# Peptides against a protein of PDB entry 5LHZ, part 99

Target 1, 78 residues: chain A of PDB entry 5LHZ
Amino acid sequence: QLLKSVFVKNVGWATQLTSGAVWVQFNDGSQLVVQAGVSSISYTSPNGQTTRYGENEKLPDYIKQKLQCLSSILLMFS

## One batch from the design tools (peptide; made by RFdiffusion4, then SolubleMPNN)

Design b2_p29_4_s1 (from b2_p29_4, 14 letters changed)
Fold by OpenDDE base, seed 1:
Structure b2_p29_4_s1 (fold): chain B 78 residues (1-78), chain A 29 residues (1-29)
Amino acid sequence: as target 1 above (78 residues)
Amino acid sequence: SVEMTIESEREPTAEEEQQAQQALADLLA
């Protein structure tokens, strides 16, 4: 189930799930999903391609930037 | 750190709930 959705200026919609997961739909059409206690992330590009990145994988810079936004959102929801 | 500005809040639609659940499933698969 879902708890709440907020629109963050210049970022997009962020939705918090009861599981502790956060789903962000960025304005550029990409998506990012993280879950508390899970070291992996799931990124969906604007064209719909989904990639799961593990904890020790090297991330593209644009993914890191989106993760910074997500990190701030997570802090906001805590 | 990124400064956050919340412009609006709402309850997710049924469609969004399904999409979020699918996205989470993709992560946890």
Scores: peptide ipSAE 0.571, ipTM 0.891, DockQ to the pose 0.678
Fold by OpenDDE base, seed 5:
Structure b2_p29_4_s1 (fold): chain B 78 residues (1-78), chain A 29 residues (1-29)
Amino acid sequence: as target 1 above (78 residues)
Amino acid sequence: SVEMTIESEREPTAEEEQQAQQALADLLA
């Protein structure tokens, strides 16, 4: 279930789930999902392709940038 | 870190809940 959604300027919509997960819908149409206690992330590109990245896996720079936003969002929700 | 500015807050729609659940399922599968 979902708790709350916030629109973050120059980022997009961030939704906090009761499970501790955070789902971000970026303005460019991409999506990023993380879950508390899970080291992996799920990224969906604007064209709908989904890729799961494991812990310490090499990430494309554009995903690293989005992950930085997500980290700040997680801190905001804490 | 990235500076965050909240411009709006709302309760998610049913459609968003479905999408979020699917996205989470993709992560945890």
Scores: peptide ipSAE 0.570, ipTM 0.891, DockQ to the pose 0.674
Fold by OpenDDE base, seed 3:
Structure b2_p29_4_s1 (fold): chain B 78 residues (1-78), chain A 29 residues (1-29)
Amino acid sequence: as target 1 above (78 residues)
Amino acid sequence: SVEMTIESEREPTAEEEQQAQQALADLLA
């Protein structure tokens, strides 16, 4: 079940689930999903390809930048 | 730190609920 969705200026839509998960749909068409208690992340590129990155795994710079936005969004939802 | 500005809030549609659930399933599979 979903709680609510917010549109963040120059970022995109962020949706909070009752499970503690957050789903972000960036303006460039990419997506990022995280879940409370799970160290992995799921990234979907604009072309629809999905990659799951585990803890301690090297991330591309463009994903690190999106993760910074996500971190700020998580602070808003806390 | 990234400055965030919320411009709008709404209740997700049924389609968005389905998409979010699928995205979460991909993460947890």
Scores: peptide ipSAE 0.565, ipTM 0.889, DockQ to the pose 0.681
Fold by OpenDDE base, seed 4:
Structure b2_p29_4_s1 (fold): chain B 78 residues (1-78), chain A 29 residues (1-29)
Amino acid sequence: as target 1 above (78 residues)
Amino acid sequence: SVEMTIESEREPTAEEEQQAQQALADLLA
């Protein structure tokens, strides 16, 4: 079940789920989803390719930047 | 921390619900 979607300037749409998950649809067409209590992330590139990254896995810089946005969004929803 | 500005908010569409559920399923698989 979904709670609310907000459009964040220069970022995209962020949707909060009742499960504690947050799903972000970035303006560049990529997606990122995280879940409370889960250290892994799921990233979907603009072409639709999905990759799951573990907590200690090396991340591309562009994903790190998106995670920074997501972290701020999480704080906003808290 | 990145400063965020909310420009609008709305109830998710049925299509978004489907996509979000799929994304979450991919994460938790």
Scores: peptide ipSAE 0.570, ipTM 0.891, DockQ to the pose 0.680

Design b2_p29_4_s2 (from b2_p29_4, 14 letters changed)
Fold by OpenDDE base, seed 1:
Structure b2_p29_4_s2 (fold): chain B 78 residues (1-78), chain A 29 residues (1-29)
Amino acid sequence: as target 1 above (78 residues)
Amino acid sequence: MVKMEITGSREPTAEEEELAKKALADLLA
């Protein structure tokens, strides 16, 4: 179940789920999902390919940047 | 920390709800 969706300027739509997850739909068509208590993240590229990254995996720089946005959004929702 | 500027909010559409559920399922699989 979804709680609320907000539009974040220069980022995209961010949605908070009742589960504690946050789902961001970036302006470039990509998506990022994080869940409270889960160290892994899920990234979906604009072409629809989904990749799950563990906490110890090296992330591409562009994903790191998007994760920074999501982290900031999480702090905002908390 | 990245500066966040929220310019609007809305209730998710049915399609977005399904997309979110799928995305979350992919994360938790």
Scores: peptide ipSAE 0.512, ipTM 0.872, DockQ to the pose 0.658
Fold by OpenDDE base, seed 3:
Structure b2_p29_4_s2 (fold): chain B 78 residues (1-78), chain A 29 residues (1-29)
Amino acid sequence: as target 1 above (78 residues)
Amino acid sequence: MVKMEITGSREPTAEEEELAKKALADLLA
């Protein structure tokens, strides 16, 4: 089930699920999904290509920047 | 840490619910 969506200025829409997952739709059309208790993340590029990254995998810099936004969103939802 | 400013909130639409479910399924697959 879904709980609530909030719009974060200069970031995009963030949706919290009852499962503990958070789904962010960035203004550039990309998406990022994380789930509590899961060390992997899922990134979808603006063209619709999805990539799952493991906990010890090297991330592109542009994804690291988006994760910083997501970390702040998670802190806000806590 | 990123400065956050919330400018709106709402319940997700039916379409957004399906998109979120699909995105979560991709993560957990």
Scores: peptide ipSAE 0.482, ipTM 0.867, DockQ to the pose 0.681
Fold by OpenDDE base, seed 5:
Structure b2_p29_4_s2 (fold): chain B 78 residues (1-78), chain A 29 residues (1-29)
Amino acid sequence: as target 1 above (78 residues)
Amino acid sequence: MVKMEITGSREPTAEEEELAKKALADLLA
């Protein structure tokens, strides 16, 4: 189940799931999904290609920037 | 920490729920 969605200016829509997951739909059409207790993340590019990154896997800089936004969103939902 | 500005909120649609479930499934698979 989903709790609510909020629109964050210059970022996109952030949706909080009851499972503890957060799904962000960025304005550029990309998506990030994180789940409480899971060290990996899922990134979907604007063309729909999905990649799962592990805890110690090197991330592209643009994804790191999106994760900074996500970190702030997670703190906001806490 | 990135400064956040919330300009709106709403209940997710049924379509968004399915998209979120699919995305979560990809993460947890």
Scores: peptide ipSAE 0.459, ipTM 0.858, DockQ to the pose 0.668
Fold by OpenDDE base, seed 4:
Formats: structure tokens, C-alpha cells, sequence
Structure b2_p29_4_s2 (fold): chain B 78 residues (1-78), chain A 29 residues (1-29)
């Protein structure tokens, strides 16, 4: 279940779930989701391809940048 | 730290809720 969605300028829509997860729909059509207590992340590319990355996996630079946005959003929702 | 500027908010649609649930399921699978 979803709580609320906010539009972040130059980023996209950020949605907070009741589970504690945060789902971001970026302006480029990609998606990123994280869940409290889970070290992994899930990234969906604009073409719909989904990849789950573990905590110790190397991330592409463009995903690292998106993750920085997500980190700031998480801090905002805390 | 990335500067965040919120310019709006709304309740997600039913479709968005399903998309979010799917994304979360992919993460937790």
C-alpha cells in the first residue's frame, strides 16, 4: 500500500510505501526501489529491464547517481 | 548530498500502486 507521492524537481516522483519502502520513478522512465532493512536495491531501466543489486555489487555510475537522489529522499522522509 | 526540491504531491493511482508493488516484489524475491 502507498502512503504518498511527491514530485521532486529534476528527479521525478518519489513514493513512500507503508512497508517502509521508497519507490522512485525518474523522469527518464527508470525506476529504483529500496526497502528498510534490506541491503539490496532494484533498478528498472526505461525499457523495463529489472536488475537487483546486492550491497557489495558494483553499480554503474548512472545508477550510483540515482541512488544519491534516493538517499536524499530517504533522509527527507525520515 | 543532492538538493531536493518538492514541487507537488498527490495520492498514487491504482495503476501506480500495482507498479510499486511489483517493483517491491522484485526486490524482495
Amino acid sequence: as target 1 above (78 residues)
Amino acid sequence: MVKMEITGSREPTAEEEELAKKALADLLA
Scores: peptide ipSAE 0.471, ipTM 0.862, DockQ to the pose 0.689

Design b2_p29_4_s3 (from b2_p29_4, 13 letters changed)
Fold by OpenDDE base, seed 5:
Structure b2_p29_4_s3 (fold): chain B 78 residues (1-78), chain A 29 residues (1-29)
Amino acid sequence: as target 1 above (78 residues)
Amino acid sequence: MIDMEIVSSREPTAEEERLAAQALADLLA
């Protein structure tokens, strides 16, 4: 179940789910999803390839930057 | 944190619902 979607300038669309998950569709076509209580993240590249990263797994820098955007979005939805 | 500008808000589309559900399924599998 979904609650609402917001458009963040120069970032993309962020959707809040009733489960506590947040899904972001970035302007470059990539996607990032996180779920409350889950330490892993799921990233989907613009070509549709999906990768799940664990809590302490090394992340590419471009994904770290997207996570900074997501952190701000999570704070907004709190 | 990132300085965000919220341009608009709306209810999710059917496509967003499908994509979000698939992404969440991939995360929790």
Scores: peptide ipSAE 0.585, ipTM 0.895, DockQ to the pose 0.672
Fold by OpenDDE base, seed 3:
Formats: sequence, structure tokens, C-alpha cells
Structure b2_p29_4_s3 (fold): chain B 78 residues (1-78), chain A 29 residues (1-29)
Amino acid sequence: as target 1 above (78 residues)
Amino acid sequence: MIDMEIVSSREPTAEEERLAAQALADLLA
């Protein structure tokens, strides 16, 4: 089940799920999803390619930047 | 921390429900 969607200026749409997951659609067409209790993240590029990154895995800089946005969004939903 | 501005909020659309479900499935697979 989905709870609420918000549009964050200069970021995109963020949706909170009842499962504890948060899904973000960035303005560039990419997507990022995280789930409470899961150490992995899933990133979908604008061309639709999805990559799952595990904990301790080296992340591209552009994904690190998006994760910073997501961290702030998570704080907002808390 | 990032200074965020919330422009609007609403219930998810049907398309968002579909995309979010797929993204979550990809994560948990």
C-alpha cells in the first residue's frame, strides 16, 4: 500500500509506502528506492536500467548525491 | 541535510503505485 506523495522543489516526487519503503522519481527521470531494514538500494537510470547496490559497495558519485536527497526526504517522512 | 521545499502533496496516482511496486520488487528480489 502507498501512503503519500510529495513534490520536492528541484528534486522530484517522493512516495512513502506502508512497508517502510520510500521511492523517489527524480526530475532527470531516474528512480531510487530504499526499504527500512534493508541495507541495499535500487537505482533505475533514465534509460530504464536498474542496478541494485549492496552495503559496503562503492557507489557512483551521482548516486551518492541522490542518496543525500533521499536521506533528507526520509527525515521529512519520519 | 538538504534544505527542501515541499511544493505539493497528494495521494499516489495509479501510475505511481505501479512504478513504486516494481521498484520495490526489484529491490527485494
Scores: peptide ipSAE 0.573, ipTM 0.891, DockQ to the pose 0.673
Fold by OpenDDE base, seed 4:
Structure b2_p29_4_s3 (fold): chain B 78 residues (1-78), chain A 29 residues (1-29)
Amino acid sequence: as target 1 above (78 residues)
Amino acid sequence: MIDMEIVSSREPTAEEERLAAQALADLLA
């Protein structure tokens, strides 16, 4: 279940879930999800392909940039 | 740190709920 969605300029929609997870749908159509207590992240490309990355895995630069946005969003929702 | 500008806020649409639920399921699988 979802609590609230906010539109962040030049980023996209950020949604906080009742579970404590945060889901971001970026303007390019990609998605990123994180959950409190879970060290992994899930990234969905604009074409719908989903990849789960562990905490110690190397991330592509474009995902790192999106994760920076997510970090700021998490801080906002805290 | 990114300087975020919040433009608007709302309740999610049914489609967004579906997408978010699927994404979370993918994460936790």
Scores: peptide ipSAE 0.586, ipTM 0.894, DockQ to the pose 0.677
Fold by OpenDDE base, seed 2:
Structure b2_p29_4_s3 (fold): chain B 78 residues (1-78), chain A 29 residues (1-29)
Amino acid sequence: as target 1 above (78 residues)
Amino acid sequence: MIDMEIVSSREPTAEEERLAAQALADLLA
């Protein structure tokens, strides 16, 4: 279940799930999801390819940037 | 620091619910 979706200027739509997860649909068509208590992230590229990154993996810079946005969104929802 | 400006809010569509559920499943698999 989804709680509410908000549009963040220059970022995209952010949605908080009842599970504690946050899912973001970025303006470029990509997606990022994180879950409370889980150190991994899941990124879906605009072409639909999904990649899961663990806590010990080095992230591409473009994903780091999107994760920074997501971190700010998490703080907003808290 | 990210400048967070909330433009609007709404309830999710059925498609968004499907996509979010799939994304979460991919994360937790």
Scores: peptide ipSAE 0.585, ipTM 0.893, DockQ to the pose 0.708

Design b2_p29_4_s4 (from b2_p29_4, 13 letters changed)
Fold by OpenDDE base, seed 2:
Structure b2_p29_4_s4 (fold): chain B 78 residues (1-78), chain A 29 residues (1-29)
Amino acid sequence: as target 1 above (78 residues)
Amino acid sequence: MVDMEIESEREPTAEEEEQAARALADLLS
């Protein structure tokens, strides 16, 4: 279940789930999902390809940038 | 640090809830 969705300027739609997860639909068509208590992340590219990145796995720069947005979004939802 | 500006809020659609559920399932699988 979803709690609420907010549109963040120059980022996209951010949705908080009742599970504690956050789902972001970026303006470029990509998606990012994180869950409280889980160190891995799930990224879906604009073409629909999904990749899960582990805790100690090196991330592409474009993913790091999106995670910076996500960090701010998480703070906002807190 | 990213400056966040909220422009709107809304309730999710049924389709969005389904997409979110699938995305979360993928993460936790």
Scores: peptide ipSAE 0.465, ipTM 0.857, DockQ to the pose 0.685
Fold by OpenDDE base, seed 4:
Structure b2_p29_4_s4 (fold): chain B 78 residues (1-78), chain A 29 residues (1-29)
Amino acid sequence: as target 1 above (78 residues)
Amino acid sequence: MVDMEIESEREPTAEEEEQAARALADLLS
């Protein structure tokens, strides 16, 4: 279940789930999902390919940048 | 730190709820 969605300028839509997860749909068509208490993340590329990354796994720079946005969004929802 | 500017808020659609559920399932599987 979803709580609410907010549109963040120059980022995209961020949706807070009742589970404690946050789902971001970026303007470039990519998606990022994080869940409270879970150290891994799920990234979906614009073409629909999904990859799960572990806590200590090396991330591409473009994903790191998106995670920075997500971190700010998480702080906002807290 | 990224400066966040909220432009609007809305209730998610049924389609978005389904998409979010699938995305979360991928994460937690």
Scores: peptide ipSAE 0.469, ipTM 0.858, DockQ to the pose 0.698
Fold by OpenDDE base, seed 5:
Structure b2_p29_4_s4 (fold): chain B 78 residues (1-78), chain A 29 residues (1-29)
Amino acid sequence: as target 1 above (78 residues)
Amino acid sequence: MVDMEIESEREPTAEEEEQAARALADLLS
């Protein structure tokens, strides 16, 4: 179930799920999903390729940047 | 940190709900 969606300027849509997950649809067509209590993340590239990254796994810089946005979004939803 | 500016808020559509469910399922699988 979904709670609310907000559009963040220069970022995209962020949706808060009742499960504690947050789903972000970035303006470039990529997606990022995180879940409270889960250390891994799921990233979907604009072409639809999905990759799951574990905790402390090396991430591409562009994903790190998106995670910075996500961190701010999570703080907003807290 | 990144400055957040909220421009809009709404309830998700049914299509978005399905998309989010698939995305979450992928994460938790």
Scores: peptide ipSAE 0.472, ipTM 0.861, DockQ to the pose 0.688
Fold by OpenDDE base, seed 3:
Structure b2_p29_4_s4 (fold): chain B 78 residues (1-78), chain A 29 residues (1-29)
Amino acid sequence: as target 1 above (78 residues)
Amino acid sequence: MVDMEIESEREPTAEEEEQAARALADLLS
């Protein structure tokens, strides 16, 4: 279940789950999901396509930028 | 670093809970 959602200026909505997961819905329509203890991430593009990336995979630059936002959000929730 | 500015907070709707659950399931499947 969900704990709470916050709207971050120029980023989008960030939702914290009781499981330790964080779900971010960016303003451009894309989504990013991470879970505590799991090295993989899930990215959903604005057109609805979902891709799971492992810890050692090379990420596109636009996803790296979104991960920077997510890192700051995770720090805020901790 | 990213400058974080929180503009609002709220409790998620039932629809958002279901959508988040599906997204998490995709990650953990």
Scores: peptide ipSAE 0.462, ipTM 0.857, DockQ to the pose 0.683

Design b2_p29_5_s1 (from b2_p29_5, 13 letters changed)
Fold by OpenDDE base, seed 2:
Structure b2_p29_5_s1 (fold): chain B 78 residues (1-78), chain A 29 residues (1-29)
Amino acid sequence: as target 1 above (78 residues)
Amino acid sequence: SSEMEEQKKLLEEIRKLLKELHEKQLEEL
């Protein structure tokens, strides 16, 4: 269930779910889903392809950049 | 590698913030 959605300037939309997940919809059309208690992350590219990455898997730089953005968003929520 | 260590730190930070956010969410119910 959707709990709260916030508009993030120059980023897109971030939605907090009751499950403990945070869903970010970036302006470039990509999406990122992370969840409390879950070690893997879900990334959806602008073309709609979804990939899950494990906690010890080396991430592409563009995903790490979006994760940095996510970290900033999470700080906004706190 | 240093790159993987940085990634690890980033993910750990995210996980910490997610847990704190979720805990606060539950406490507000």
Scores: peptide ipSAE 0.682, ipTM 0.914, DockQ to the pose 0.803
Fold by OpenDDE base, seed 4:
Structure b2_p29_5_s1 (fold): chain B 78 residues (1-78), chain A 29 residues (1-29)
Amino acid sequence: as target 1 above (78 residues)
Amino acid sequence: SSEMEEQKKLLEEIRKLLKELHEKQLEEL
C-alpha cells in the first residue's frame, strides 16, 4: 500500500510504502525498490525487466548512480 | 576492491536511512 509520494525534480517520483519499502519511479522509465530489513534491491529497467541484486553483488554503474540518487531522496525524507 | 567498498558504503547508508524512515512510520501508528 502507498503511504506517501513525493515528486523529485529531474528524477521522478519516490513513494514510501507501508511495508517499509521505498519505490522510485525514474523519469527514464526505470524503477528501483528498496526495503527496510531486506538485503536485496529490485531494479526494473525501462523495458520492464526486473532484476534483484543481493548485497554482495557488484552492481552496474547505472544502478549505482540511481542508488546514489535514492540516498539523497531518503535524506530528504528524514 | 575500492569500488566494491564504495558500493558497500552506499548500500549501508541506504539501509540505515530506510530503517530510520520505517521506524518513524511505525511510531506514527
Scores: peptide ipSAE 0.681, ipTM 0.914, DockQ to the pose 0.829
Fold by OpenDDE base, seed 1:
Structure b2_p29_5_s1 (fold): chain B 78 residues (1-78), chain A 29 residues (1-29)
Amino acid sequence: as target 1 above (78 residues)
Amino acid sequence: SSEMEEQKKLLEEIRKLLKELHEKQLEEL
């Protein structure tokens, strides 16, 4: 379930879930879901295609960029 | 590779921050 949502300037919306997951909805229509204790990440492209990436998979640059952004968002929540 | 190590470092940071965020959440409930 949703805990709270925060608008992030020039990024989109970031939502905390009661499960410990964080759901980011980017302005470009893509989405990213990460969760404490879960090694995989979930990325949804603007066209709605969802892909899960494991810890040891090489990530596309555009996803790594969004993860860098996520890191900054998490720091804001602290 | 250096790029993979950098990626792993990023993911480790994210996992750490997520854990801290969730723990704080649990304390506030």
Scores: peptide ipSAE 0.680, ipTM 0.914, DockQ to the pose 0.852
Fold by OpenDDE base, seed 3:
Structure b2_p29_5_s1 (fold): chain B 78 residues (1-78), chain A 29 residues (1-29)
Amino acid sequence: as target 1 above (78 residues)
Amino acid sequence: SSEMEEQKKLLEEIRKLLKELHEKQLEEL
């Protein structure tokens, strides 16, 4: 279930889920889902392809950049 | 690897913030 969605300037929309997950829909059409207590992250590219990455996998730079953005978003919600 | 360590740091920060956010949510219920 969705709790609320927040518009993030120059980023897109961030939604907090009751599960403890946060879902970011970026302006470029990509999506990122991270969840408390879950080690993997889910990234969906603009073409709709979804990939899950484990915590010990080396991430592509573009995903790391989006994760850095996510970190900033989470700080704003605190 | 310095890059890998930086990535780990980032992910750990995210996990921490997610946990705190979720806990706050639960406290509000």
Scores: peptide ipSAE 0.680, ipTM 0.914, DockQ to the pose 0.860

Design b2_p29_5_s2 (from b2_p29_5, 16 letters changed)
Fold by OpenDDE base, seed 4:
Structure b2_p29_5_s2 (fold): chain B 78 residues (1-78), chain A 29 residues (1-29)
Amino acid sequence: as target 1 above (78 residues)
Amino acid sequence: SSEMEEQQKLLREIRSLLQQLHEKQLASL
């Protein structure tokens, strides 16, 4: 279930879920889902393809950039 | 590598912030 959604300027929408997950819908059409206690992250490309990345897997630069943005968003939520 | 170390640092930050956010949520119930 959705708990709270906030608009993030120049980024998109960030939603906190009751599960402890945070779901970011970026302006480029991509999506990122991360969750407390879960060691993998979920990335959905603009074309709808979803990929899960493990904790020891090398991430593409564009995903690392979005994760850096996510860090700022999480600070905003707190 | 330094690149992977930086990535792991970022992931640790994310995990920590997520945990804090969830705990805050649970405390508000």
Scores: peptide ipSAE 0.700, ipTM 0.922, DockQ to the pose 0.790
Fold by OpenDDE base, seed 2:
Structure b2_p29_5_s2 (fold): chain B 78 residues (1-78), chain A 29 residues (1-29)
Amino acid sequence: as target 1 above (78 residues)
Amino acid sequence: SSEMEEQQKLLREIRSLLQQLHEKQLASL
């Protein structure tokens, strides 16, 4: 269930879910889902392919860049 | 490695912020 959606300039849309998840839809068509209490992250590429990454996996640089962006977004929600 | 250490730092930061956000949400019910 959606709780709140916020437009983020030059990034896309960020949505807070009642589950404690945050869903970011980036302008490049990719998506990132992270959730409180869940150690893995979900990334969906622009072509629709979804990959889950565990907490001890080395992440691709482009994922880390989007996670850094996510960190800033989470501060916005605070 | 330093690269993995930075990644883990980022993930810890995200987890902390997510938890705070969720707790704030729950407290507002």
Scores: peptide ipSAE 0.699, ipTM 0.922, DockQ to the pose 0.784
Fold by OpenDDE base, seed 1:
Formats: structure tokens, C-alpha cells, sequence
Structure b2_p29_5_s2 (fold): chain B 78 residues (1-78), chain A 29 residues (1-29)
């Protein structure tokens, strides 16, 4: 369930879910879902392919860049 | 590696912020 959605300039939309997850829909069509208490992250590419990454898995640079952006978004939510 | 350490630092920050956000949500109920 959706709790709150905010527009993030030059990024896209970020939505807080009642589950404790945060869902970011990037302008490039990709999506990122992270959740409190869950060790994996979910990334969906613009073509709709979804990949889950574990906490000890080396991430692609483009994912790390989006995660850095997410960190800033989370600070904004606080 | 240094790159992995930096990645882990980022993930820790995200997890911490997510937890804080969720706790704030729960407290508002």
C-alpha cells in the first residue's frame, strides 16, 4: 500500500510504502525498491527486467549511483 | 576491497535511514 509519494527534481518519484519499503521510479524508466529489515534490493531496468541483489554482492556502478541518490532521498523524507 | 567497503557503507546508511523512517511511521499511528 502507498503511504506517501514525493516528486524529486531531476530524479523522478519516490514513494513510501506502509510495509517500510521505499520505491523510486527514476526518469530513465528504471525502478528501485528497498525495505527496512530486508537485506536485498530490487532493481527493475527500463525494459522491465527485475534483479535482486544481496547485501554482499558487488553492484554495478549504475546501481550504486542510484543508491547514492536514494540515500539523499531518504534524508529528505526524514 | 575499497570499492566494496564503500558499497557496504552506502548500504548501511540506506538501511539505517529506512529503519528510522519506518519507526517514524509506526510512531505516528
Amino acid sequence: as target 1 above (78 residues)
Amino acid sequence: SSEMEEQQKLLREIRSLLQQLHEKQLASL
Scores: peptide ipSAE 0.700, ipTM 0.922, DockQ to the pose 0.835
Fold by OpenDDE base, seed 3:
Structure b2_p29_5_s2 (fold): chain B 78 residues (1-78), chain A 29 residues (1-29)
Amino acid sequence: as target 1 above (78 residues)
Amino acid sequence: SSEMEEQQKLLREIRSLLQQLHEKQLASL
């Protein structure tokens, strides 16, 4: 279930879920889902392909950039 | 590597913030 959604300027929308997950829908059409207590992250590319990354995997630069953005968003929610 | 260390630092920050956010949610129930 959706708890609340916020518009993030020049980024997109960020939604907090009752599950403890945060779902970011970026303006480029990609999506990122992270969740409390879950070590993996889920990235969906603009073409709809979803990839899960474990905590010890080397991440693509474009993913790391979006994660940095996510960090800022999470601080905003606090 | 320094890049991997920086990545792990970022992930730790995210996990910490997620946990705090979730706990705040639970406390409001």
Scores: peptide ipSAE 0.699, ipTM 0.922, DockQ to the pose 0.798

